Peptides against a protein of PDB entry 4AID. Designs and how they scored, part 6

Target 1, 242 residues: chain A of PDB entry 4AID
Amino acid sequence: FDIKRKTIEWGGKTLVLETGRIARQADGAVLATMGETVVLATAVFAKSQKPGQDFFPLTVNYQEKTFAAGKIPGGFFKREGRPSEKETLVSRLIDRPIRPLFVKGFKNEVQVVVTVLQHDLENDPDILGMVAASAALCLSGAPFMGPIGAARVGWVDGAYVLNPTLDEMKESKMDLVVAGTADAVMMVESEIQELSEEIVLGGVNFAHQQMQAVIDAIIDLAEHAAKEPFAFEPEDTDAIKA

## One batch from the design tools (peptide; aimed at target 1 V103 A142 P147 F232)

Design b1_p9_7 (made by RFdiffusion4)
Pose (drawn by RFdiffusion4):
Parts: C-alpha cells; structure tokens; sequence
Structure b1_p9_7 (pose): chain A 242 residues (1-242), chain P 9 residues (1-9)
C-alpha cells in the first residue's frame, strides 16, 4: 500500500516522500528523495513508559552509507564505523528542533534513524534528512506537535537562495540552516561572512516562508497515511498549582 | 484533555 507526495516541486528541485513500501514495521518510515539524493527516515517509539524514567528519552541517529556515493570506505575494515563529524552534527541538527515539540509530560523511548542511501553530488542530504525525519514522526502517531520544515538559505549576488547546491555554496556568503513549525522558527545554525543583523534575520524569515511548502506536503501525506495517534493525556496539575 | 497534534497548522 504505497503512497507518495511527490508533488512539491520545491525551489526548483523535486522532492518526493514515499511510505508503505519500505520499513513497514516501524511506526513511521519515509523514503525521501530531493533531486537524486535519497534518505530513509524511520521513527519508532515505545508504547510504554519505563519505571522511574524522569526525562524524555529521544535518540536521533543520522548515518551515511558510503555506497550512497559509489565508494568503498577507506578504513582498514572497509565498513562504516564510529560516526564522523558530519554524522554527529546532523544528528544534533535533527534532534534540536524535535525534542521540544513532543508533548510535555511524555517520556517513552523514541528513536528516529535517518540513513543516507544515495547522494547526488548536488543536494546535501542534511536538510533532506531533517524533512524525512519530520515526515516519519508525523506518520508514526507519536505525540509530536505538527510537522517541522527546514531549509538552507544562502546569500549569492545580493539575494537569498533556497537550498543552494554544493557548487552554489562556493559562491555564497552565508550558510544558514533553519528548521521550524508552521507557526515558529525552532532553530538556526549558520556561518556568515560579516553580514548585518538585518540580512541575517532576513534569511531566517525567508527560510521560514520557503519551508511552508514542505510542512504542507508532510501534512498531506499524513492525511493519507498516518497511523492512529497514540493517546496521551498530560496530568492536569493545574488545580494543585493554583 | 489531550492536545491535538500531528497535523497541527
């Protein structure tokens, strides 16, 4: 039972989100393609709370398979091992904006794994990784508040540029990753060539405008394919507090 | 009551 939201031509690149063919046993699994870069994002959460668990346990593992680029690893063991700098950075990049959007009071194990299956030498999978992770979360049925979008905004020839490619990044004076909900920007991360607060803030806003098409697309797939929502009521400590 | 989620706009 296969389903796509393959629409969203997004910033001139084709973004496809597919579910129901791969990883059917996960709560949420989405194979996401943008251009010809492909990641599988899976989301599983425990249907129970561990005794005495006192914080929300969430793990995000982003991993690159070197076969995603047609190469065998250079390491003595010719197999991927400990995460690189890029994999741990991207893992925090997904975790940061998601961790706060789970319902206050929820403390079940949640694991989201994103694996890079193909890299097209143009479209960084890091942003795509964020989008696919958000799509799988929505489909899983966990208490995850609305979808997240994300984008990289560059600054080339005096204009904002959405999801610039790796070659376009050589000419950019800004590297800004933004992830947000429909209402709000949730995170920023950037490296900037001494641009003003105004332009920087402009890029953040441009990104939040430009990522709406993605949130829409996730909501669309969730309308066709999401699992039943997991019932979770927080405790009404409201009367005791007053 | 449980809050709405998942498709919140």
Amino acid sequence: as target 1 above (242 residues)
Amino acid sequence: SAPAFGTVH

Design b1_p9_7_s1 (made by RFdiffusion4, then SolubleMPNN; from b1_p9_7, 5 letters changed)
Fold by OpenDDE base, seed 5:
Structure b1_p9_7_s1 (fold): chain B 242 residues (1-242), chain A 9 residues (1-9)
Amino acid sequence: as target 1 above (242 residues)
Amino acid sequence: AQPAYGLVR
């Protein structure tokens, strides 16, 4: 098996991005690990557009499987079939920053699936899922102008904390999720408790700075493991600003 | 080969 792996230290934790072992039938597939939290992201895209397709058919599905909950005390058997509120929200968090990065005019069906394989009860799989989805898309050959990075920022004891643990988040006055490219913030989602706009904006900047290491890690992985770019010529050439 | 989408340094 040709397994490619990138490992970085990120926010005091080891982030591992791996490809080539699992889901080889996907266009892109990444196993991402932070602590003992493990996610599998897969990206699949159609090689042709459906006749009469008028919108970009991107589907993002984040799933926390019941076997990942086997380490969670009190993890009830989730009924297979309906996404939880969390799974729905995280699917949207992944969708929002990636959707605008597809080449304009690309209307082939794209499916991103993020599956939580293990949860350590410290590292939330949502950020890891965003990173893994970005990496899987970059490996796929899809006309995706990524990578995106993602970060969660907390505010604990008067300081920014990168990807706070679930326990640190209980003491955090901020739950700030940011996703972006190397050059731009693409998405902000925030829950804030009585913090100034200055602290929040500083948190966005902190997140964007801290995610650069992840963006670089995805690029490094893709340089060694990406498929050939899908030959796509957009109808509107003005959308390709080089 | 076209460089990979978004991976053009």
Scores: peptide ipSAE 0.276, ipTM 0.824, DockQ to the pose 0.379
OpenDDE base, seeds 1, 2, 3, 4: peptide ipSAE 0.030, 0.023, 0.231, 0.024; ipTM 0.666, 0.641, 0.813, 0.660

Design b1_p9_7_s2 (made by RFdiffusion4, then SolubleMPNN; from b1_p9_7, 6 letters changed)
Fold by OpenDDE base, seed 3:
Structure b1_p9_7_s2 (fold): chain B 242 residues (1-242), chain A 9 residues (1-9)
Amino acid sequence: as target 1 above (242 residues)
Amino acid sequence: AQPEYGLVR
């Protein structure tokens, strides 16, 4: 097994990104760990466009599977049916920042699947899932202009907290999720309790600064483990308007 | 040169 691993300290926690052990049939696959929370992200993309495809067919699916039910809150036997509200929301949180970063004109089917394998009840798998999905896409060879990083920011005892625990979040006046590239914020989602705009904007900046270490870790992993870039030339859409 | 997909530095 050619296993590549990157380990960093991030917000006082160990983040591990690993590839090459699991899901080798995917274009990209990353096992990400923070604390005792563990997620598997897989990226798969079609090598051709479907006839008549007019939009970019990206699907993101975040899943809290029943085999982890002894370690996932609310892990009763969910039938193989509709995603939970949480699974739907987190799938959207992952989709929003990655969708704009695909090369314009790429209309091959892309599937990102994030599976929670373990939950420690302290570290929320959503942020870890965003990071793992970014890393899996960067390893895949898909025409993705990543990586993205992600961070949650809390406001506890008059200070910003990076990736607050689920218990710290009960005392937080802010739930701010940010995703971005090295250069730009791509997505903000926020729930705020009576905080100034200055504190919120400062939280976005804090998140974007703190995610740089994650972006660098994904780059370092990809330099050692990425597949060759998929040969894709965007159609010159300007030549059809003449 | 094809853009290096997956890594924007």
Scores: peptide ipSAE 0.039, ipTM 0.674, DockQ to the pose 0.593
OpenDDE base, seeds 1, 2, 4, 5: peptide ipSAE 0.025, 0.031, 0.035, 0.025; ipTM 0.665, 0.674, 0.669, 0.637

Design b1_p9_7_s3 (made by RFdiffusion4, then SolubleMPNN; from b1_p9_7, 6 letters changed)
Fold by OpenDDE base, seed 2:
Structure b1_p9_7_s3 (fold): chain B 242 residues (1-242), chain A 9 residues (1-9)
Amino acid sequence: as target 1 above (242 residues)
Amino acid sequence: AQPPYGLVR
């Protein structure tokens, strides 16, 4: 087993990104851990485009499996079937920032699956899932111009808090999820309670600053473990304008 | 070899 691991301190917590142990059949696979919350992200992409494919067929599935919920008070017996509202929302949170980062003209099927394996009831697996999905794509060889980082920002006792715990979030006046590249904010999702625009914008900047360490960690992991980049040449779309 | 996508430092 060629296991590669990157570990960083992030917001006073240890973030671990690991590849090479599980899901080796995927193009990219990352086990991400923060506290005792654990997610598996897998990226798989088709090596050819389907005939007549007119759109980019990206599918993102975030899943909180029942075995991970063993610590969650009130343990939702999720019947096998339809994604929960949370799973649907988090799948969109992951999709939104990654979709525009694929090379233009790439229309091969891409599947990103994020599976929550463990939940500590402190660290929400959504942010960790975003980070893991980014890392899995960067490892895959897919024509993905990542990485993205992600962060949640709270506002507790008049200060920004990076990735507040579920308990700290009860006291937070802000739930701000940001995703971005090193250079750009790609996605913001926010629930705000009576805060100024200045504080919210400051929260976006804080998130973008704090996610740089995660972006760097993904790059470092990918330098050691990424597959060869998929040879994709976009069709010269300028030739269709003649 | 092409550099990995997006990993250009």
Scores: peptide ipSAE 0.345, ipTM 0.853, DockQ to the pose 0.393
OpenDDE base, seeds 1, 3, 4, 5: peptide ipSAE 0.321, 0.323, 0.333, 0.312; ipTM 0.846, 0.849, 0.851, 0.837

Design b1_p9_8 (made by RFdiffusion4)
Pose (drawn by RFdiffusion4):
Structure b1_p9_8 (pose): chain A 242 residues (1-242), chain P 9 residues (1-9)
Amino acid sequence: as target 1 above (242 residues)
Amino acid sequence: PFYANLERP
């Protein structure tokens, strides 16, 4: 039972989100393609709380398979091993904006894994990785508040540029990754060539405008394909506090 | 029970 939101031509690049063919046993699994870069994002959460668990345990693993680029690993063991700098950075890049959007009071194990299956030498899977992770979370039925969008905004020839490619990045004076909900920007990360607060802030806002098409697309797929929501009521400590 | 809102406010 296969389902796509393949629409969203997004910033001139085709973005497809597919579910129900791959990884049916995960709570949420989305194969996401942008251009010809492909990642599988899976989301599983435990249906129970561990005794005495006192914080919300969430793990995000982002991993690149070297076959995503047609190469065998250079390591002595010819197999991927410990995460690289890029994999741990991208893992925090997904975790940061998601961790706060789970319902206050929820403490079940949640694991989201994003695996890079194909890299097209143009579209960085890191942003795509964020979008696919968000899509799988919505589909899983966990208490995850609305979808997240994300984008990279560059600054080339005096204009904002959405999701610039790797070659476009050579000419950019800004590298800004933003992830947000429909209402709010949730995270920023950037490297900037001494641009003003105004332009930087402008890029953040441009990104939040440009990522709406993605949130819409996730909401659309969730409408067709999400699992039943997991019931979770937080404790009404409201009367005790007053 | 409280459910996550997937709709735009």

Design b1_p9_8_s1 (made by RFdiffusion4, then SolubleMPNN; from b1_p9_8, 5 letters changed)
Fold by OpenDDE base, seed 4:
Structure b1_p9_8_s1 (fold): chain B 242 residues (1-242), chain A 9 residues (1-9)
Amino acid sequence: as target 1 above (242 residues)
Amino acid sequence: ATYPNLKKP
């Protein structure tokens, strides 16, 4: 196995991004770890467009598997086959920031799958899943103009908290999920308890600042482990409308 | 840098 690994300290936790050991059949695959929470992100893309494909067919599927459910509260009752509300929500949280970053005109099928392998009951797999999905896409060779970073921001005792634990979140007046590139915020999702717009905007800025280390870590991993970029030239649609 | 600016391995 040619295993490439990037490790950073992030919000007082060790983030590990690993590739080359698992899911080698995918175009990109990243095993991401934060604390004892572990996710596998895989990216697969079709090498051709389907005939008559009018839209970009991106599918994102976040899954908390039953083998991890021995550590995930309520996991024993997840009937195989229907996404939970959480799985549906997190799939959207991953989809929203990545979808705009594909090269315009790319209409090959892309499938991103994030699988929770382990949960420590402190570190939520959703943020880790967003990071892992970004990394897997960057490794895949797909025409993806990432990476994205992601962060959750809490507001506890009058301060911003990066990626609050599930216990810290019980005391948080904010659940703010931000995703973005190095240059731009791409997505904000927030649940807020009576906080000023100033605090919320400050939280977005804090998240965007704190995710830069993750973006840099993904870039460093990709420089050492990415596949060759898929040869894709967008059709110059401007030439046909003249 | 990512696609297309990813350094070729």
Scores: peptide ipSAE 0.026, ipTM 0.647, DockQ to the pose 0.164
OpenDDE base, seeds 1, 2, 3, 5: peptide ipSAE 0.024, 0.020, 0.019, 0.025; ipTM 0.671, 0.620, 0.618, 0.600

Design b1_p9_8_s2 (made by RFdiffusion4, then SolubleMPNN; from b1_p9_8, 6 letters changed)
Fold by OpenDDE base, seed 1:
Structure b1_p9_8_s2 (fold): chain B 242 residues (1-242), chain A 9 residues (1-9)
Amino acid sequence: as target 1 above (242 residues)
Amino acid sequence: ATYPNLKKK
C-alpha cells in the first residue's frame, strides 16, 4: 500500500493524518488520530451534475455509532436509529465552514462521511472529524478552496486551553469551536459562562492561530497524496453574479 | 496541480 502520513504535535497531543490504507474507493479518505481517538473521513463527489440541479448538493454525515463497540460512551448500539443530537450538531459544525469554500457554480453531488472508529474518552472526535473532513476533501480533487483547520478553546483556571479534554471541559467557562482557512475565520460556535467579550474574541484569535499548524499539515499531506484536481469550469450564467 | 489555496503555502 502507498501510505502517506503526516504527524504533528498539536496542543501537547500527537495528531496523525494518514491516507492510502483504507477507503480507497472514495475520492479522498483520511484516517485521523489524536490520543486514542480515531476517525475516518471520506469524500466522494459526482463527476457530473444531475439534470435540473439548481443548488449545491453537499451532504455531511458524522457518525459515532460505528463498530467501536467497547470504547464509545453510552453503548446502546441502535444500529439503524436516527442520528443522535450530537451527530446532527457535529454534522452541521463540519458542513458550515466547508460549504462556502466550494467553487461557485459547482452543483455536482458531494458526500462527506466522518466515522468515529475509536474514542479514548479524553479527546472529543468532533474537532478531529472537522480536520479529517477538510483533509479528505483536499485529497479528493473536488473544487474545494480549503483546507480548513478547526480548534476547540476552553477557559480553565484563567487561561486559554487548546482542545481541552472532556474532563477539563467540565471546569471550563467556555466551549468555543472555531473553524477557518489560513486567512479567515469561517465559523464560530460558542457556549460561554460569564466571560467578557474580550476573553471570547481572544479565544477566537487563539483558535485561529493554533489551527495554522493543522492547515499546514493538511497542505503537506495533499502535496504528497492529493488526486489531480477535477477539471471544473462554471457555466457563464453563474459567473455573472460575482 | 492543487486548487489555489493548497498552492499558496
Scores: peptide ipSAE 0.028, ipTM 0.707, DockQ to the pose 0.416
OpenDDE base, seeds 2, 3, 4, 5: peptide ipSAE 0.021, 0.024, 0.023, 0.027; ipTM 0.665, 0.676, 0.660, 0.679

Design b1_p9_8_s3 (made by RFdiffusion4, then SolubleMPNN; from b1_p9_8, 6 letters changed)
Fold by OpenDDE base, seed 2:
Structure b1_p9_8_s3 (fold): chain B 242 residues (1-242), chain A 9 residues (1-9)
Amino acid sequence: as target 1 above (242 residues)
Amino acid sequence: ALYPNLKKK
């Protein structure tokens, strides 16, 4: 098996991005680990556009397996079949920053699936899932102009905290999730408790700075493991409107 | 080949 792995220290935790061991049927597949939280992201894309396809058919599905969820205190027995509110939210958190990074005119079906395999009860799989999805897309050969990085920022004891633990988040006055490219912030989602706009904006900047190491790690992994770019030529749709 | 965005600058 040609296993490629990138390991970095990130926010005082070890982030591992691995490819080549599992989900080889996918166009891209990344096993991401932070602490003892483990997610699998897979990216699959159609090699042709469906006739009459008028929109970009991207689907993102974040899933917490019952085995991972069963370790979380209050993880209700999810009835098999419908995403939880959390799964729906995290699927959107992943979708939002990646969707605009596909090459304009690409209308082949793309499916991103993020599966939580293990949860350590300290590191939330959402950020890890965002990172893993980004990495899987970058490895896939799909015309995705990532990577994105992601970070959660807390505000604890008057300081920014990168990817606070679930316990640290109880004391945090901010839950700020940021996703972006090397050059731009693509998405912000925030829950804030009585903080100044200055602190929040500083948190966005902090997140964007801290995610650069992740972006670099994905690039390094892609250099060693990315598939050849899919040969895609956008149909000049501007020529049909003339 | 890699996409340009996947190359170290």
Scores: peptide ipSAE 0.497, ipTM 0.922, DockQ to the pose 0.308
OpenDDE base, seeds 1, 3, 4, 5: peptide ipSAE 0.475, 0.461, 0.477, 0.469; ipTM 0.918, 0.915, 0.918, 0.913

Design b1_p9_8_s4 (made by RFdiffusion4, then SolubleMPNN; from b1_p9_8, 4 letters changed)
Fold by OpenDDE base, seed 2:
Structure b1_p9_8_s4 (fold): chain B 242 residues (1-242), chain A 9 residues (1-9)
Amino acid sequence: as target 1 above (242 residues)
Amino acid sequence: PLYPNLKKP
């Protein structure tokens, strides 16, 4: 098995990005670990566009398996068949920053699936899922102009905290999720408790700075493990207006 | 070849 792994220290935790062990049928597959939280991201894309496809058919599906959820106090037995509110939210958090980064005119079906395999009850799988999805897309050969990084920022005891634990988040006055490229913030989602706009904007900047190490780690993994770019030529949309 | 965005500068 050709296993490639990148390991970095990130926010005082070890982030591991691994490919080549599992999900080899996918175009890209990344096993991401932070603490003892483990996610699998897979990216699959169609090699042709469907006839009459008028929009970009990207689907993102974040899933917490019952085995991972069963370790979480209050993880109700999810009836198999509908995403939870959390799964729906995190699927959107992953979708929002990645969707704009596909090459314009690419209308082949893309499926991103993020599966929580393990949860340590400290590190939320959402940020890890965003990172893993980004990495899986970068490895896939799909015309994705990532990577994105992601970070959660808390505000605890008058300081920014990168990827606070679930327990630290109880004391946090901010839940700020940021995703971006090396050059740009692509998405912000925030829940704040009586904080100044200055602190929130500072949190966005802090997140964007801290995610650079993750972006670099994805690039380093891609250098060693990415598939050849899919040969995609956008149809000249200017030729349809004549 | 990698996409340009996946190359270190």
Scores: peptide ipSAE 0.418, ipTM 0.903, DockQ to the pose 0.330
OpenDDE base, seeds 1, 3, 4, 5: peptide ipSAE 0.350, 0.374, 0.369, 0.389; ipTM 0.887, 0.893, 0.891, 0.895

## One batch from the design tools (peptide; aimed at target 1 G141 P229)

Design b1_p10_1 (made by RFdiffusion4)
Pose (drawn by RFdiffusion4):
Structure b1_p10_1 (pose): chain A 242 residues (1-242), chain P 10 residues (1-10)
Amino acid sequence: as target 1 above (242 residues)
Amino acid sequence: AHLPDWWHEV
């Protein structure tokens, strides 16, 4: 039972989100394509709370398979091993904006794994990785508040540029990744060539505008394909506090 | 598909 939201021609690039064909045993699994870069994002959460668990345990693993680029690893063992700098950075990039959007009071294990299956030498999978992770979370049925969008905004020839490619990045004076909900920007990360607070803040806002088409697309797929929501009521400590 | 109420808080 296969389903896509393949629409979203997004910033001139085709973004496809598919579910129900791959990884059917995960709570949420989405194969996401943008251009010709492909990642599988899976989301599983435990249906129970561990005794005495006192914080929300969430793990995000982002991993690149070197076959995603037609190469065998250079390491002595010719297999991927410990995560690189890029994999741990991207893992925190997904974790940061998601961790706060789980319902306050929820403490079940949650694991989201994103694996890069194909890289097109143009579209960085890091942003795509964020979008696919958000899509799988919505589909899983966990207490995860609305989708997250994300984008990279560059600054080229005095204008904002959405999801610039790797070659476009050589000419950019800004590298800003923003992830947000429909209402709010949730995270920023950037490297900037001494641009003003105004332009920087402008790029953040541009990104938040430009990522709405993605949130819409996730909501659309969730309307056709999400699992039943996991019931979770927080404790009404409201009367005790007052 | 049924969608959870907590999606409308954001």

Design b1_p10_1_s1 (made by RFdiffusion4, then SolubleMPNN; from b1_p10_1, 6 letters changed)
Fold by OpenDDE base, seed 2:
Structure b1_p10_1_s1 (fold): chain B 242 residues (1-242), chain A 10 residues (1-10)
Amino acid sequence: as target 1 above (242 residues)
Amino acid sequence: AKMPEIWEKV
């Protein structure tokens, strides 16, 4: 097995990005670990466009499976059903920053699946899922102009906290999730309690700075483990409208 | 400081 692993210290926690062990049938697959929280991201893309496809068919599916339920707060899992509210929200958190990073005109079907394998009750799988999805896409050969990084920022005791634990988040006046590239913030989602705009903007900047180490780690993993880029030439559809 | 890259070939 050609297993490739990148390990970094990130916010006082060990982040591990691993590929090559499981899900080898995917175009990209990454096991991401932070603390004892573990997610699997898989990226699969169609090698051709469907006839008459007019939009980019990206699907992102975040899943918290029942085998992780022994350590997931609030885990009344129905074994088979509609995504939970959390799963729907996190799927959107992953979708939002990655969707605009696909090459314009790419309309092949893309499926990103993030599965929570383990939860430590400290590290939320959402951030880890965003990172893992980014990494899986970068490994896939899809025409994806990532990576993205992601970070959660708290405001605890008058300071920014990178990826606060679920317990630290109870004391936090801010739940700020940021995703971005090396150069740009792509998505912000925030719940704020009585904080100035200056503190919130400072939190976005803090998140974007702190995610650079993750972006670099994904790039480094991709340099070692990425598939050959899928040869995609967008049909010059602008030439047919003249 | 560059963090040490630990590439494990398993």
Scores: peptide ipSAE 0.020, ipTM 0.531, DockQ to the pose 0.038
OpenDDE base, seeds 1, 3, 4, 5: peptide ipSAE 0.020, 0.028, 0.017, 0.018; ipTM 0.502, 0.569, 0.514, 0.532; seeds 1, 3, 5 fail the geometry check

Design b1_p10_1_s2 (made by RFdiffusion4, then SolubleMPNN; from b1_p10_1, 5 letters changed)
Fold by OpenDDE base, seed 5:
Structure b1_p10_1_s2 (fold): chain B 242 residues (1-242), chain A 10 residues (1-10)
Amino acid sequence: as target 1 above (242 residues)
Amino acid sequence: AKLPEIWKLV
């Protein structure tokens, strides 16, 4: 197996991005680990557009499988069936920042699947899933203008906390999820308890700064492991504005 | 600023 791995320290935790061991049939596949939380992201894209395709057919599916049930709260009762509320929300959370980053006019089917393989009860797999999905897309050869980074920001004891643990989040006055590129914030999702707009805006800036290390880690992984770019030229009417 | 075209860096 040609296994490529990038490891960084991120928010006082080890983030590992790995490719080449599993899911090699996907266009991109990344095993991501933070603490003892483990996710597999896969990206698959069609090599042609369907006749009459009028919209960009991106599907994102985040799943917390029952084999991790011994480590995921409530996992013993997860039927293979309807997504949980969390799985639905996290699927949207991943979709939102990545959807606008595909090259305009690209209407080939894209499927991103994020599967939680292990949960440590400290590190939420949602942020890790966003990072892994970004990495898998960057490895795939799809015309994706990524990477995105992602971060959760808490407000604990009057300070910003990067990717607070589930226990730290109980004391947090903010649950702020940010996703962005090197240059821009693409998505903000926030639950806030009695904080000023200044603290929230500062949290967005903190998140965007802290995710740069993840963006750089995805770039480094892609330089060593990405597939050849899919030959896609946008129709001449969509001048890629610089 | 152009978003990084990582898919062109390969």
Scores: peptide ipSAE 0.021, ipTM 0.514, DockQ to the pose 0.145
OpenDDE base, seeds 1, 2, 3, 4: peptide ipSAE 0.014, 0.012, 0.015, 0.015; ipTM 0.503, 0.473, 0.523, 0.499; seed 2 fails the geometry check

Design b1_p10_1_s3 (made by RFdiffusion4, then SolubleMPNN; from b1_p10_1, 6 letters changed)
Fold by OpenDDE base, seed 2:
Structure b1_p10_1_s3 (fold): chain B 242 residues (1-242), chain A 10 residues (1-10)
Amino acid sequence: as target 1 above (242 residues)
Amino acid sequence: AKMPKIWELV
């Protein structure tokens, strides 16, 4: 087993990104841990395009496993069923920032699966799932122009808080989820209570700044553990330079 | 050229 691990301190919490132990059959697989919240992200992509495929067939599936549900707020024991509203929302939060980062013309099937394995009741698995999905894609060799980072920003006692705990979020006037590359914000999702636009924009900037350490951690992990890039040549060479 | 292990945004 060739296990690679990156550990960083991030917002006063230890973030661990690990690969090589679990889901080795995937193209990329990352165990991400923050506090005692643990997610497994897997990325799988088809090595050929389906005949007549006209769109990019990316599927993102965030799921909260029944064995983690005892520690997940609102997690009822449904062993098999339609995704919850939360699972659907988080799947979209992961999908939104990653979808634009695939090389234009790539129409091979891609499946990203994020599974919550453990929840600590403090650290939300959504941000961790975004980070893990990004890392799994970067490790996969898929033509993914990542990594993305992600961060949640709260506004508590007149200050920005990186990845507030679920308890700190009760006192927060802002729930701001940001995802981006090193250079760009790709996605913002926000719920805001009576804050100025200046504070919100400052929150986006704060998130983007704070996620750089995560981006760097994914890069470092990928340098040590990424598969060889999948040999993909788009039909239009101008699509790689834009 | 060593191919980067990550797809670089050009």
Scores: peptide ipSAE 0.126, ipTM 0.669, DockQ to the pose 0.356
OpenDDE base, seeds 1, 3, 4, 5: peptide ipSAE 0.094, 0.111, 0.119, 0.120; ipTM 0.667, 0.665, 0.653, 0.686

